Peptides against a protein of PDB entry 2Q3Z. Designs and how they scored, part 13

Target 1, 272 residues: chain A of PDB entry 2Q3Z
Amino acid sequence: YVLTQQGFIYQGSAKFIKNIPWNFGQFEDGILDICLILLDVNPKFLKNAGRDCSRRSSPVYVGRVVSGMVNCNDDQGVLLGRWDNNYGDGVSPMSWIGSVDILRRWKNHGCQRVKYGQCWVFAAVACTVLRCLGIPTRVVTNYNSAHDQNSNLLIEYFRNEFGEIQGDKSEMIWNFHCWVESWMTRPDLQPGYEGWQALDPTPQEKSEGTYCCGPVPVRAIKEGDLSTKYDAPFVFAEVNADVVDWIQQDDGSVHKSINRSLIVGLKISTKS
Target 2, 254 residues: chain A of PDB entry 2Q3Z as posed
Amino acid sequence: YVLTQQGFIYQGSAKFIKNIPWNFGQFQDGILDICLILLDVNPKFLKNAGRDCSRRSSPVYVGRVGSGMVNCNDDQGVLLGRWDNNYGDGVSPMSWIGSVDILRRWKNHGCQRVKYGQCWVFAAVACTVLRCLGIPTRVVTNYNSAHDSNLLIEYFRNSEMIWNFHCWVESWMTRPDLQPGYEGWQALDPTPQEKSEGTYCCGPVPVRAIKEGDLSTKYDAPFVFAEVNADVVDWIQKSINRSLIVGLKISTKS

## One batch from the design tools (peptide; made by RFdiffusion4, then SolubleMPNN)

Design b1_p9_2_s2 (from b1_p9_2, 6 letters changed)
Fold by OpenDDE base, seed 2:
Structure b1_p9_2_s2 (fold): chain B 272 residues (1-272), chain A 9 residues (1-9)
Amino acid sequence: as target 1 above (272 residues)
Amino acid sequence: MPQHPVRPP
């Protein structure tokens, strides 16, 4: 997971799984230096360099920093996300074939955000950075991936009296979503949570005021231990949320219905 | 392949 520079990222839908080749390129010339720059421009370093540097021996700390810095939200991070099919002023997320060009562009333009990324681009860049820093990391794809916006472990759709979903007021499920899993010990947690940790660099929800997510033990998610830092409820919901319809009635009442037509979560991990 | 929301019917 550290040594492999090329791999595949899974995309598509649960019923129609696809993949693309990706060059992670963690050992290409200058990439490690760029990863170190990424650490040196993170908000925690800028606030207190000594404290930040003293914590870089912790893959937990570094993982969380990288999760936040791969997106440009809140900081001088690498990628700007865009999902509206309007990419004319940048590079289409679908055009990227590897992390190296993205990281080089970011660095060469004075740590200016690169336009544009979507989930697999964020995940792939995070994977490259974490591997560069010696953290075993793999890209993960989750089909029918939920984005819980209110931390209730549900995806809620609001419907009018005709059963029609009301615009963007409802929460959403992605056809697929990508993040990374990194192997590390968790001395900050009770024993037993060492191993794969989920980290999500796609800006979806803020964690402690920053668009970052994780690390959270995959075991904690599997076992439903939502008290486990970091961001267990959010990651749990990505793979396990139930879907609920709130249906307006003619009398103004609202009917709650469990939607069984959409099954959240089908996670696959890469082997390299 | 781009991400897109999946809406229930």
Scores: peptide ipSAE 0.480, ipTM 0.934, DockQ to the pose 0.505
Fold by OpenDDE base, seed 3:
Structure b1_p9_2_s2 (fold): chain B 272 residues (1-272), chain A 9 residues (1-9)
Amino acid sequence: as target 1 above (272 residues)
Amino acid sequence: MPQHPVRPP
């Protein structure tokens, strides 16, 4: 989890699982230095360098910072996400084969955001950075991954009487989504939550005002302890959200229906 | 491969 520089990232769909090779390259020349730059340009360092540095001994703190800094939202972070197939002014997310080129481009262009990433790119870069910083980390893939936007643990679709989805803004389920799990103790929590912690660097929802997510104990998610910091409800929903259809009738009445045809969550963790 | 939304049935 720290020593492996080459690995695989799982992609595809629940029915058609596939993988791509990825060079994490955490021991390649200059990569550690770039990871340190990443820490030194984070908003918390810029606000109070002494306080930030004093907290870097905490993998909980560092993990949360890295989660926020791998995306360029809110800060001088590494990657800009894009999902609309218009990548001509940058690099297609599908063309990346490792984290090293991304990190070098970011640093070499004055910490300018790199175009473009999608979930596995964010996750892979976060994995590289965390490994560089001595935190055992792996990329995980969740198929049929829910994005809960209103923290109610539901994916809600609004439909007309014919079952057609209404409105421009609906919650969604990704065919797959990637994030990372990092091994750390949780002295900030009750005993028993040490071990794998989920961190999600893809900018999906704000956590305490910043596009970051976690760390949250994988155990807490499995046990349904949604009170556990950080972001337990969001991560729980990614793997466990229920799907609900709100069906509007001509008379203005609305019927709530549980949609059992779409099952959220099928998580695969890498062994290395 | 790219991420894409799953079309709800």
Scores: peptide ipSAE 0.506, ipTM 0.940, DockQ to the pose 0.513
Fold by OpenDDE base, seed 5:
Structure b1_p9_2_s2 (fold): chain B 272 residues (1-272), chain A 9 residues (1-9)
Amino acid sequence: as target 1 above (272 residues)
Amino acid sequence: MPQHPVRPP
């Protein structure tokens, strides 16, 4: 989880699981230095360097910073996400084979965002950075991964009387989504939440005003303890959201239907 | 393989 530089990332769909080889490369030349630069350009450092540095001994703090800094939203972060198949002005997310080139490009271009990433790229870079910083970390893939946008633990589709999905703003279920789990103690929580913590660097929802997610105890997600910081409801929904169809009739009435054809969540944790 | 939305039935 710290020493392994080569690994696999799971992709595809629940029915057609795929994997790709990935070079995390956390011990390659200059990578640690780049990770330190990442910390030194984070918004908290820029706001108060002394306070930020004093907190870098906390993997909870560092994990949260890294989850925010791996994406370029809100800050000088590493990667710009794109999902529309228009990658001509950058590198296709599918072209990356490791974290090292991404991090080097970011640093070598003055901490300018690298184009482009999708979930596994974000996760893999986060994994590299966290490992560099001595935090045991693994990439996790979740198939049929929900993106709850309104924090109600549901994926909601609006349908007309004919069952046709209405609107462009349907909540999302991804064929797959990747994030990381990091091993750390949680002195900021009640006893029992030490161990694997979920962190999601893909910019999906804001947490405390920043596109970051976690750390949240995997145990809390498993047990449904949504009161635990950070971002338990969001991460819970990624793996457990129910799908609901709202069917609007001509008379303006709306009826709720539970969609059991879509099962959210099939999580695979990597062992290396 | 890219991420893509799952099309609900």
Scores: peptide ipSAE 0.479, ipTM 0.933, DockQ to the pose 0.508
Fold by OpenDDE base, seed 4:
Structure b1_p9_2_s2 (fold): chain B 272 residues (1-272), chain A 9 residues (1-9)
Amino acid sequence: as target 1 above (272 residues)
Amino acid sequence: MPQHPVRPP
């Protein structure tokens, strides 16, 4: 998980699983230096360098910093996300074949955000950075991945009287979503939560005011311990949310219906 | 391939 420089990232849909080759390149020339620059431009370092540096021995701390810094939201982070199929002023997310070019572009342009990424690009870059920093990390793909926007563990669709989805008001499920899992101890938690920790660098929701997510023990998600830091409810919902339809009637009433046709979550973790 | 929302039935 630290030594492998090339691998595969799973994409597609639950019914039609695909993969792409990816060059993580954590040992290529200059990549470690770029990862160190990433740490040195993070908001916590800029606010208090001594405090930030003193905490870099913690993979929990570093993982959370990297999760935030791989996206350019709120900071001088690496990637700008885009999903509207308009990539003419940058590079299409589908064009990337590895993390090295992305990181080099970021550094070479004065730590200016690279256009553009989607989930697997964010995850892959985070994987590279974390591996460079000595943290065992793997990319994870979750099919039918929920994006819970209001922390209620539900994906809520709003429908008109004709049953048509009101897209602007509804939450959503991704065909697939990627994040990373990193191996670390959790001395900041009660015993038993060492092991794989989920981290999500795709800017979906803010955590403590920053677009970052995790680390959260995979065990906590598996067992439904939503009190465990960081961001357990959000990550839990990605893989376990229930789907609800709110159906408007002509009389102004709203009917709640459980949507059993949409099953959230099919997680695939890469194996070494 | 890109991410996209799953179309609910």
Scores: peptide ipSAE 0.492, ipTM 0.936, DockQ to the pose 0.509

Design b1_p9_2_s3 (from b1_p9_2, 6 letters changed)
Fold by OpenDDE base, seed 1:
Structure b1_p9_2_s3 (fold): chain B 272 residues (1-272), chain A 9 residues (1-9)
Amino acid sequence: as target 1 above (272 residues)
Amino acid sequence: EPQHPVRPP
């Protein structure tokens, strides 16, 4: 989880699992230096360098910073996400074969955001950075991954009286989504939450005002302890959300229906 | 293969 530089990232769908090779390259020349630059340009360092540096001994703190800095939202972060199939002014997310080129491009262009990434690219870069910083980390793929936008642990589809989806108002389920899990102790939590912690660098929802996510104990998610910091409800929903259809009638009434055809969550953790 | 939304029924 720290020493392996080459691995696989799982993609595709629950029924048709695929993988791609990926070069994490955490020990390649200059990569550690780039990771240190990433820390030195984060908003917390810019606000108070001494405080930020004093907290870098905490994997919890560093993990949260990295999850925010891998995306370029809110800061001078690494990657810009794009999902609309218009990548002509950059690099297609599907073209990347490793983290090294991405990080080098970012640094060599004055910490300008790299175009473009999708979930596995964000996750892979985060994995590289965290490994560089000595935090055991693996990429995780979740099939039928939910994006809960209103923190109610549901994926809600709005439908007209004929059952037709009002697409613009509906939440979504990804065919797959990737994030990382990092191994660390949690002295900031009650005993028993040491171990794998989920971190999600894909800019999906803001956490405390920043597009970041985690760390949250995998155990807490498994046990349904949604009170644990950070972002337990969001990560829980990614893997466990129920799907509900809201059928709107002309009289303004709404009928609630449980959608059992969409099953959220099939998580696969990589071994490297 | 790109990440994309799953079509609900």
Scores: peptide ipSAE 0.533, ipTM 0.942, DockQ to the pose 0.506
Fold by OpenDDE base, seed 2:
Structure b1_p9_2_s3 (fold): chain B 272 residues (1-272), chain A 9 residues (1-9)
Amino acid sequence: as target 1 above (272 residues)
Amino acid sequence: EPQHPVRPP
């Protein structure tokens, strides 16, 4: 997980799984230096360098910083996300073949955000950075991945009297979504939560005011311990949310229906 | 392949 520089990232859909090759390139020239720059431009460092540096021995702390810094939301982070198919003023997310070019572009342009990324690009860059920093990390793909916006562990669709979905809601299910899992101990938690920790660098929801997510023990997600920091409810929902339809009736009443046609979550972890 | 929302039927 630390030593492998080339791998595959899974994409597509639950029924039609695809993959792309990706060069993580964590040992290529200058990449470690770029990762250190990433740490040195993070908001916590800028606020209090001594405090930030003193905490860099913690993979938990570093993981959370990296999760926030891989996206350019709220800071001088690496990537700008875009999903509207308008990429003419940058690089299409689908054009990237590795993390190295992205990181080099970011650094070489004065830590200016790189256009553009989507989930696997965010995840892959995070994976590279975390590996550079000595944290065993892998990219994870989840098919039918939920984006729960209100922390109720549901994806809710509103339907008119004819059963038609109303508008483009903020809560949605992605055909696929990628994040990373990093191996670390969790001395900040109760015993037993060491191991794989989920980190999601794609800017979806704010955590403590910053677009970042995790680390949260994969075990906590599996066991449904939603009190476990960080961001357990959000990550849990990504893989376990139920889908609910709210159907307006003719009399103005609303009927709640569990949607069983869409099953959230099918997680695939990379082997290296 | 890009990400896109999955709309339920």
Scores: peptide ipSAE 0.494, ipTM 0.936, DockQ to the pose 0.507
Fold by OpenDDE base, seed 5:
Structure b1_p9_2_s3 (fold): chain B 272 residues (1-272), chain A 9 residues (1-9)
Amino acid sequence: as target 1 above (272 residues)
Amino acid sequence: EPQHPVRPP
């Protein structure tokens, strides 16, 4: 979780689980320095350097900062996400084989966002950074992973009277999604929530105004304690959301139907 | 393999 530099990231689908090798490379030359630069360009440091530095002893604080800084949304973060198959002006997300090249490119280009990443790239880079900073971290893959946009713990599809999906899919289910889990104590919470904490660096929803997610105790997600900071409802929905079809009839009536054909969540945690 | 939306039935 800290010492392993090479590993595997799970991808594919629930029915066709695959993995790719990944070089996390947290101990390669210059990587720690790049991680420190990442901290020094974060918005909290820019706002108040002394306060930011004073909090870097907290893995909770650092984890949340890293979650936000691995994506380039809102800040000078590392990666720009893209999912539309138009990668010609950068590097295809599928081309990356490790975190080191990404981090080096980011630093060497003046902390300019690297094009492009998808979930596993974000997760892998976050994993590298957190490991560099001494936080035990692993990549997690969740198949049929929900993206709840309105915080109602549902994935909602709107359908016409013929059952055809209407409108843009704002809420959706990914074939797979990756994030990280980091081991830390939670002195900011009531006792019992130490251990694995979920952090999601893929820019999906804003948390306190920033595209970041977590840390949230894995235990809280398992137990359904949605009051637990940070972002418990969102992470819970990623693995547990129900799917609902709203069927609109010609008369304007709406019928609610539970879609049991789509089951959200099949989480695989890496062992290294 | 790219990340992509699951097609609902």
Scores: peptide ipSAE 0.530, ipTM 0.941, DockQ to the pose 0.510
Fold by OpenDDE base, seed 4:
Structure b1_p9_2_s3 (fold): chain B 272 residues (1-272), chain A 9 residues (1-9)
Amino acid sequence: as target 1 above (272 residues)
Amino acid sequence: EPQHPVRPP
């Protein structure tokens, strides 16, 4: 989880699982230095360097910082996400084969955001950074991964009178989504939540005003403890959300239907 | 393969 520089990232769909090789490269020349730069340009360091540095011994703190800094939202972060198939002014997310080139590009261009990433790119870069910082980390893939936008643990589709999905009003489920799990103790929580912690660097929802997510104990998600920090409801929804269809009728009435045909969540974690 | 929304039924 720390020493392996080469690995695989799972992609595709629940029915058609695929994988790609990925070079994490956490021990390649200059990568650790770039990871330290990432910490030194984070908003908390810029606000109070002494306080930020004093907290870097906490993998909880560092994990949350890295989750925020791997995306360029809100800060001088590494990657700009894009999903509209228009990548001509950058690099297609599908073109990346490792984290090293991304991190080097970011640093070499004055910490300017690298174009472009999608979930596995964000996750892989976060994995590299966290491993560089000595935090055991793995990339995980969740198929049929929900994106709950309003923290109600539901994915809500809205249908017009013709049964067509109103995409702009509806939430969504990704065919797959990647994030990372990091091993750490949780002295900030009640006993029993040590172990794997989910962190999601893909900018999906804000957490305490920043596009970051976690760390949240995997155990808390499995047990349905949504009270634990950080971002338990969001991560829980990614793997467990129920699907609801709102169907408009000709008379203007709206009917609620629970969609049981679409099952959210199928998480794959690497064993080593 | 890129991420994309699952087409609801």
Scores: peptide ipSAE 0.529, ipTM 0.941, DockQ to the pose 0.511

Design b1_p9_2_s4 (from b1_p9_2, 6 letters changed)
Fold by OpenDDE base, seed 5:
Structure b1_p9_2_s4 (fold): chain B 272 residues (1-272), chain A 9 residues (1-9)
Amino acid sequence: as target 1 above (272 residues)
Amino acid sequence: MPQQPVQPP
């Protein structure tokens, strides 16, 4: 997990699983230095350098910083996300074949955000950075991945009497979503939560005011321990949210339809 | 392949 520089990232849909080759390149020249720069421009360092540096021995701390810094939301992070198919002023997310070029571009342009990323790009860059920092890390793909915005563990669609979806449609299920899992001890938690920790660098929801996610023990997600730091409800919902269709009648009545046709979550972990 | 919302049925 630390030594492999090349791998595959799973994409597509639950019905049509695809993979792409990816060069993580964690041992390529200058990449470690770029990872250190990433740490040195993080908001916590800028606020209190001594405190930030003193905490860099903690993979929990570093993982959380990296999850926030791989995206450029609210900081000098690496990647700007975009999903609207308008990539003409940058690089299409689909064009990337490795993390190295992204990180080099970021550094070489004065830590300016690189345009553009989507989930697997964020995950892959995070994987590279974490591996550079000596944290065993793998990319994970989840098909039919939920984005729960209100922390109710549901993906809710509101429909009128004609079945037309109403509202802003903010809650969604992705065809696929990628994040990383990193191996670390959790001295900040009760015993038994050591091992794989989920970290999500794609800017989906704010955690403690920053677009970051995790680390959260994969075990906690599996066992449904939603009290576990960090962001257990969100990560749980990505893989386990229930889909609810609400039918609103003209009389103001609301009826619940359980949509059994759409199942959230089909997780694939990479082995290398 | 791009990440895309799954269209609800």
Scores: peptide ipSAE 0.499, ipTM 0.932, DockQ to the pose 0.510
Fold by OpenDDE base, seed 2:
Structure b1_p9_2_s4 (fold): chain B 272 residues (1-272), chain A 9 residues (1-9)
Amino acid sequence: as target 1 above (272 residues)
Amino acid sequence: MPQQPVQPP
């Protein structure tokens, strides 16, 4: 989880699982220096360098910083996400074969955002950075991964009486989603939450005003302890959200149906 | 492989 530089990332769908090889390359030349630059350009460092540096001994703090800095939302972060198949002004997310080129491009262009990433690219870069900083980390893939936007642990579809989906469809389920799990103690929590912590660097929801997610104990998610910092409800929903169809009738009545035809969540953890 | 929304059932 620290020493392995080559690995696989799982993609596809729950029914058609695929993987791609990925070069994490955390020990390649200059990568550690780039990871340190990433820390030195984070908003917390820019606000108060002494305070930021004093907290870098905490994997919890560093993990949260890295989660925010792997995406370019809100800061001088590494990657710009794009999902609309319009990649002509950058690099297609599907073209990347490793984290090293991404990190080098970011640094070499004055910490300008690299175009483009999707979930596995964000996760893989985060994995590289965290490993480089000595935090045991693995990429995780979740199939039928929910994106809950209103923190109600539901994916809600609104339908008219004809069954047609209404609204902006902002709440959604991804065919797959990737994030990372990092091994750390949690001295900021009650005993028993040491171990794997979920971190999600894909810019999906803001946490405390920044597009970042975690760390949250995998145990807390498994046990349904949604009070556990950070972002337990969001991460819980990624894996466990219920799908609800709201059928709006012409008479103004609304019918609720729990949709069991689509099951949220099938998590696969990697060894490398 | 691209990440993409699952079509609602």
Scores: peptide ipSAE 0.484, ipTM 0.930, DockQ to the pose 0.503
Fold by OpenDDE base, seed 3:
Structure b1_p9_2_s4 (fold): chain B 272 residues (1-272), chain A 9 residues (1-9)
Amino acid sequence: as target 1 above (272 residues)
Amino acid sequence: MPQQPVQPP
C-alpha cells in the first residue's frame, strides 16, 4: 500500500465493472517535495504554521488536510472538478494516466488548480500524496454511490402524479464514486477503530467549513456508528442510503414511497 | 469512463 507505484482503479457501473491502469508514482523524483508544498500551502499552515507543523505527526490530521487540499475548493488545492463534458480549456479527466503529471503541473504553475478531475482523479492524487507521507492508502470504488446533501441518510426524488421526477435533482446516485482508505490508529476515538479510514477528496459536501471528508473508521460505517468523527453520516449514506420517492397528487397531498429498484452501494477495495 | 448520475427508474 506504500510501495506499489502502479495499480488499477475500478470504474464503470455495478453491472459493467471496468478498470484503468494508474501510475501513482509516489517515489518518482520531486513528488515528495510537491506533497510537502501541498502541506505548506494549506489553510491551517497559513493561519498558524507552528500549530500545523506540530500536528503533522498525526495521520488523522494529515489525512484530513490532504482530503481538503487535493481539491481546489476553499484553498490552493490541486484539482478542479468538472462533470459537464466541456473540458476544452484544460485536460479531460479521462486523459490522466497517473498522479505525477497532475502534481507536477500544479507545482510548476505556482500551485494553480489543475483542470480537470473527477472522483477517481481526486482519489488517485490523494492516494499518491498520502503514500508519499508514509500513510498506507488504497483507492476504493463504490458503485451506485449516493450523495446525500441534507444528512438524512436518504436520496429523495420528488415526483408528480405521473411518476415523473420534478425539480433540480440536488441529491443523486453516481454510477461509481472513488475515495481512499488509509491505515491509521485512532487515538482520538474509542478503542477498536484503528485500521482502514475512509477519506474523500472529491468536493461533495463541506465538513467543518471545508470541502473535505474523513477520516472515518471503515468499521464505524460497517457497524452503523454515525457518531464517529469525521463525517460518518455522509460516508455511511454513500454506501447505505435508502431511496425515497415523494409522489405529489392532484389534491396537493404527498405520498412517501421507498424505492427498492435503486440499490445504493457496492464497494470494491483495491489490493494494491 | 466518466462519473455520471444514475437515472432513476
Scores: peptide ipSAE 0.508, ipTM 0.938, DockQ to the pose 0.509
Fold by OpenDDE base, seed 4:
Structure b1_p9_2_s4 (fold): chain B 272 residues (1-272), chain A 9 residues (1-9)
Amino acid sequence: as target 1 above (272 residues)
Amino acid sequence: MPQQPVQPP
């Protein structure tokens, strides 16, 4: 989890699982230095360097900083996300084969955002950075991964009487989503929440005003402890959201149906 | 493989 430089990232769908090789490259020349630059340009350092530096011994603190800094939202972060299949002014997310080129491009262009990433690219870069900083980390893929936007633990679809989906379709389920799990103690929580912590660097929802997510104990998600910091409801929904169809009839009546044909969540953790 | 929305059933 710290020493492995080469690995696989799982992609595809629940029915058609795929994987790609990925070079994490945490021990390649200059990568540690780039990770330190990433810490030194984070908003918390810029606001109060002494306070930020004093907290860098905490993997909880560092993990949260890294989850925010791997995306370029809100800061001088590494990657710009894009999902519209228009990548002509950058690099297609599907073209990346490792974290090293991404990090080097970011640093070499004055910490300018790299175009472009999707979930596994964000996760892989975060994995590299966290490993460089001595935090045991693995990439995780979740199939049929929910993106709950209103914190109700539901994915809601609105349909007319003809079954046509109405509205902006903002709530969605990804075919797959990737994030990272990092091993750390949680002295900031009640006993028993040490171990794997979920961190999500893909800019999906804001946490305390910043596009970051976690760390949250995997145990808390498994046990349904949604009060546990950070971002337990969101991460819980990614793997456990219920799908609800709202069907509006011609008479204006609305019926609720739980769609059990689409099961949210199938998590695969890498073993190396 | 691109990350993309699953079509609702």
Scores: peptide ipSAE 0.487, ipTM 0.931, DockQ to the pose 0.509

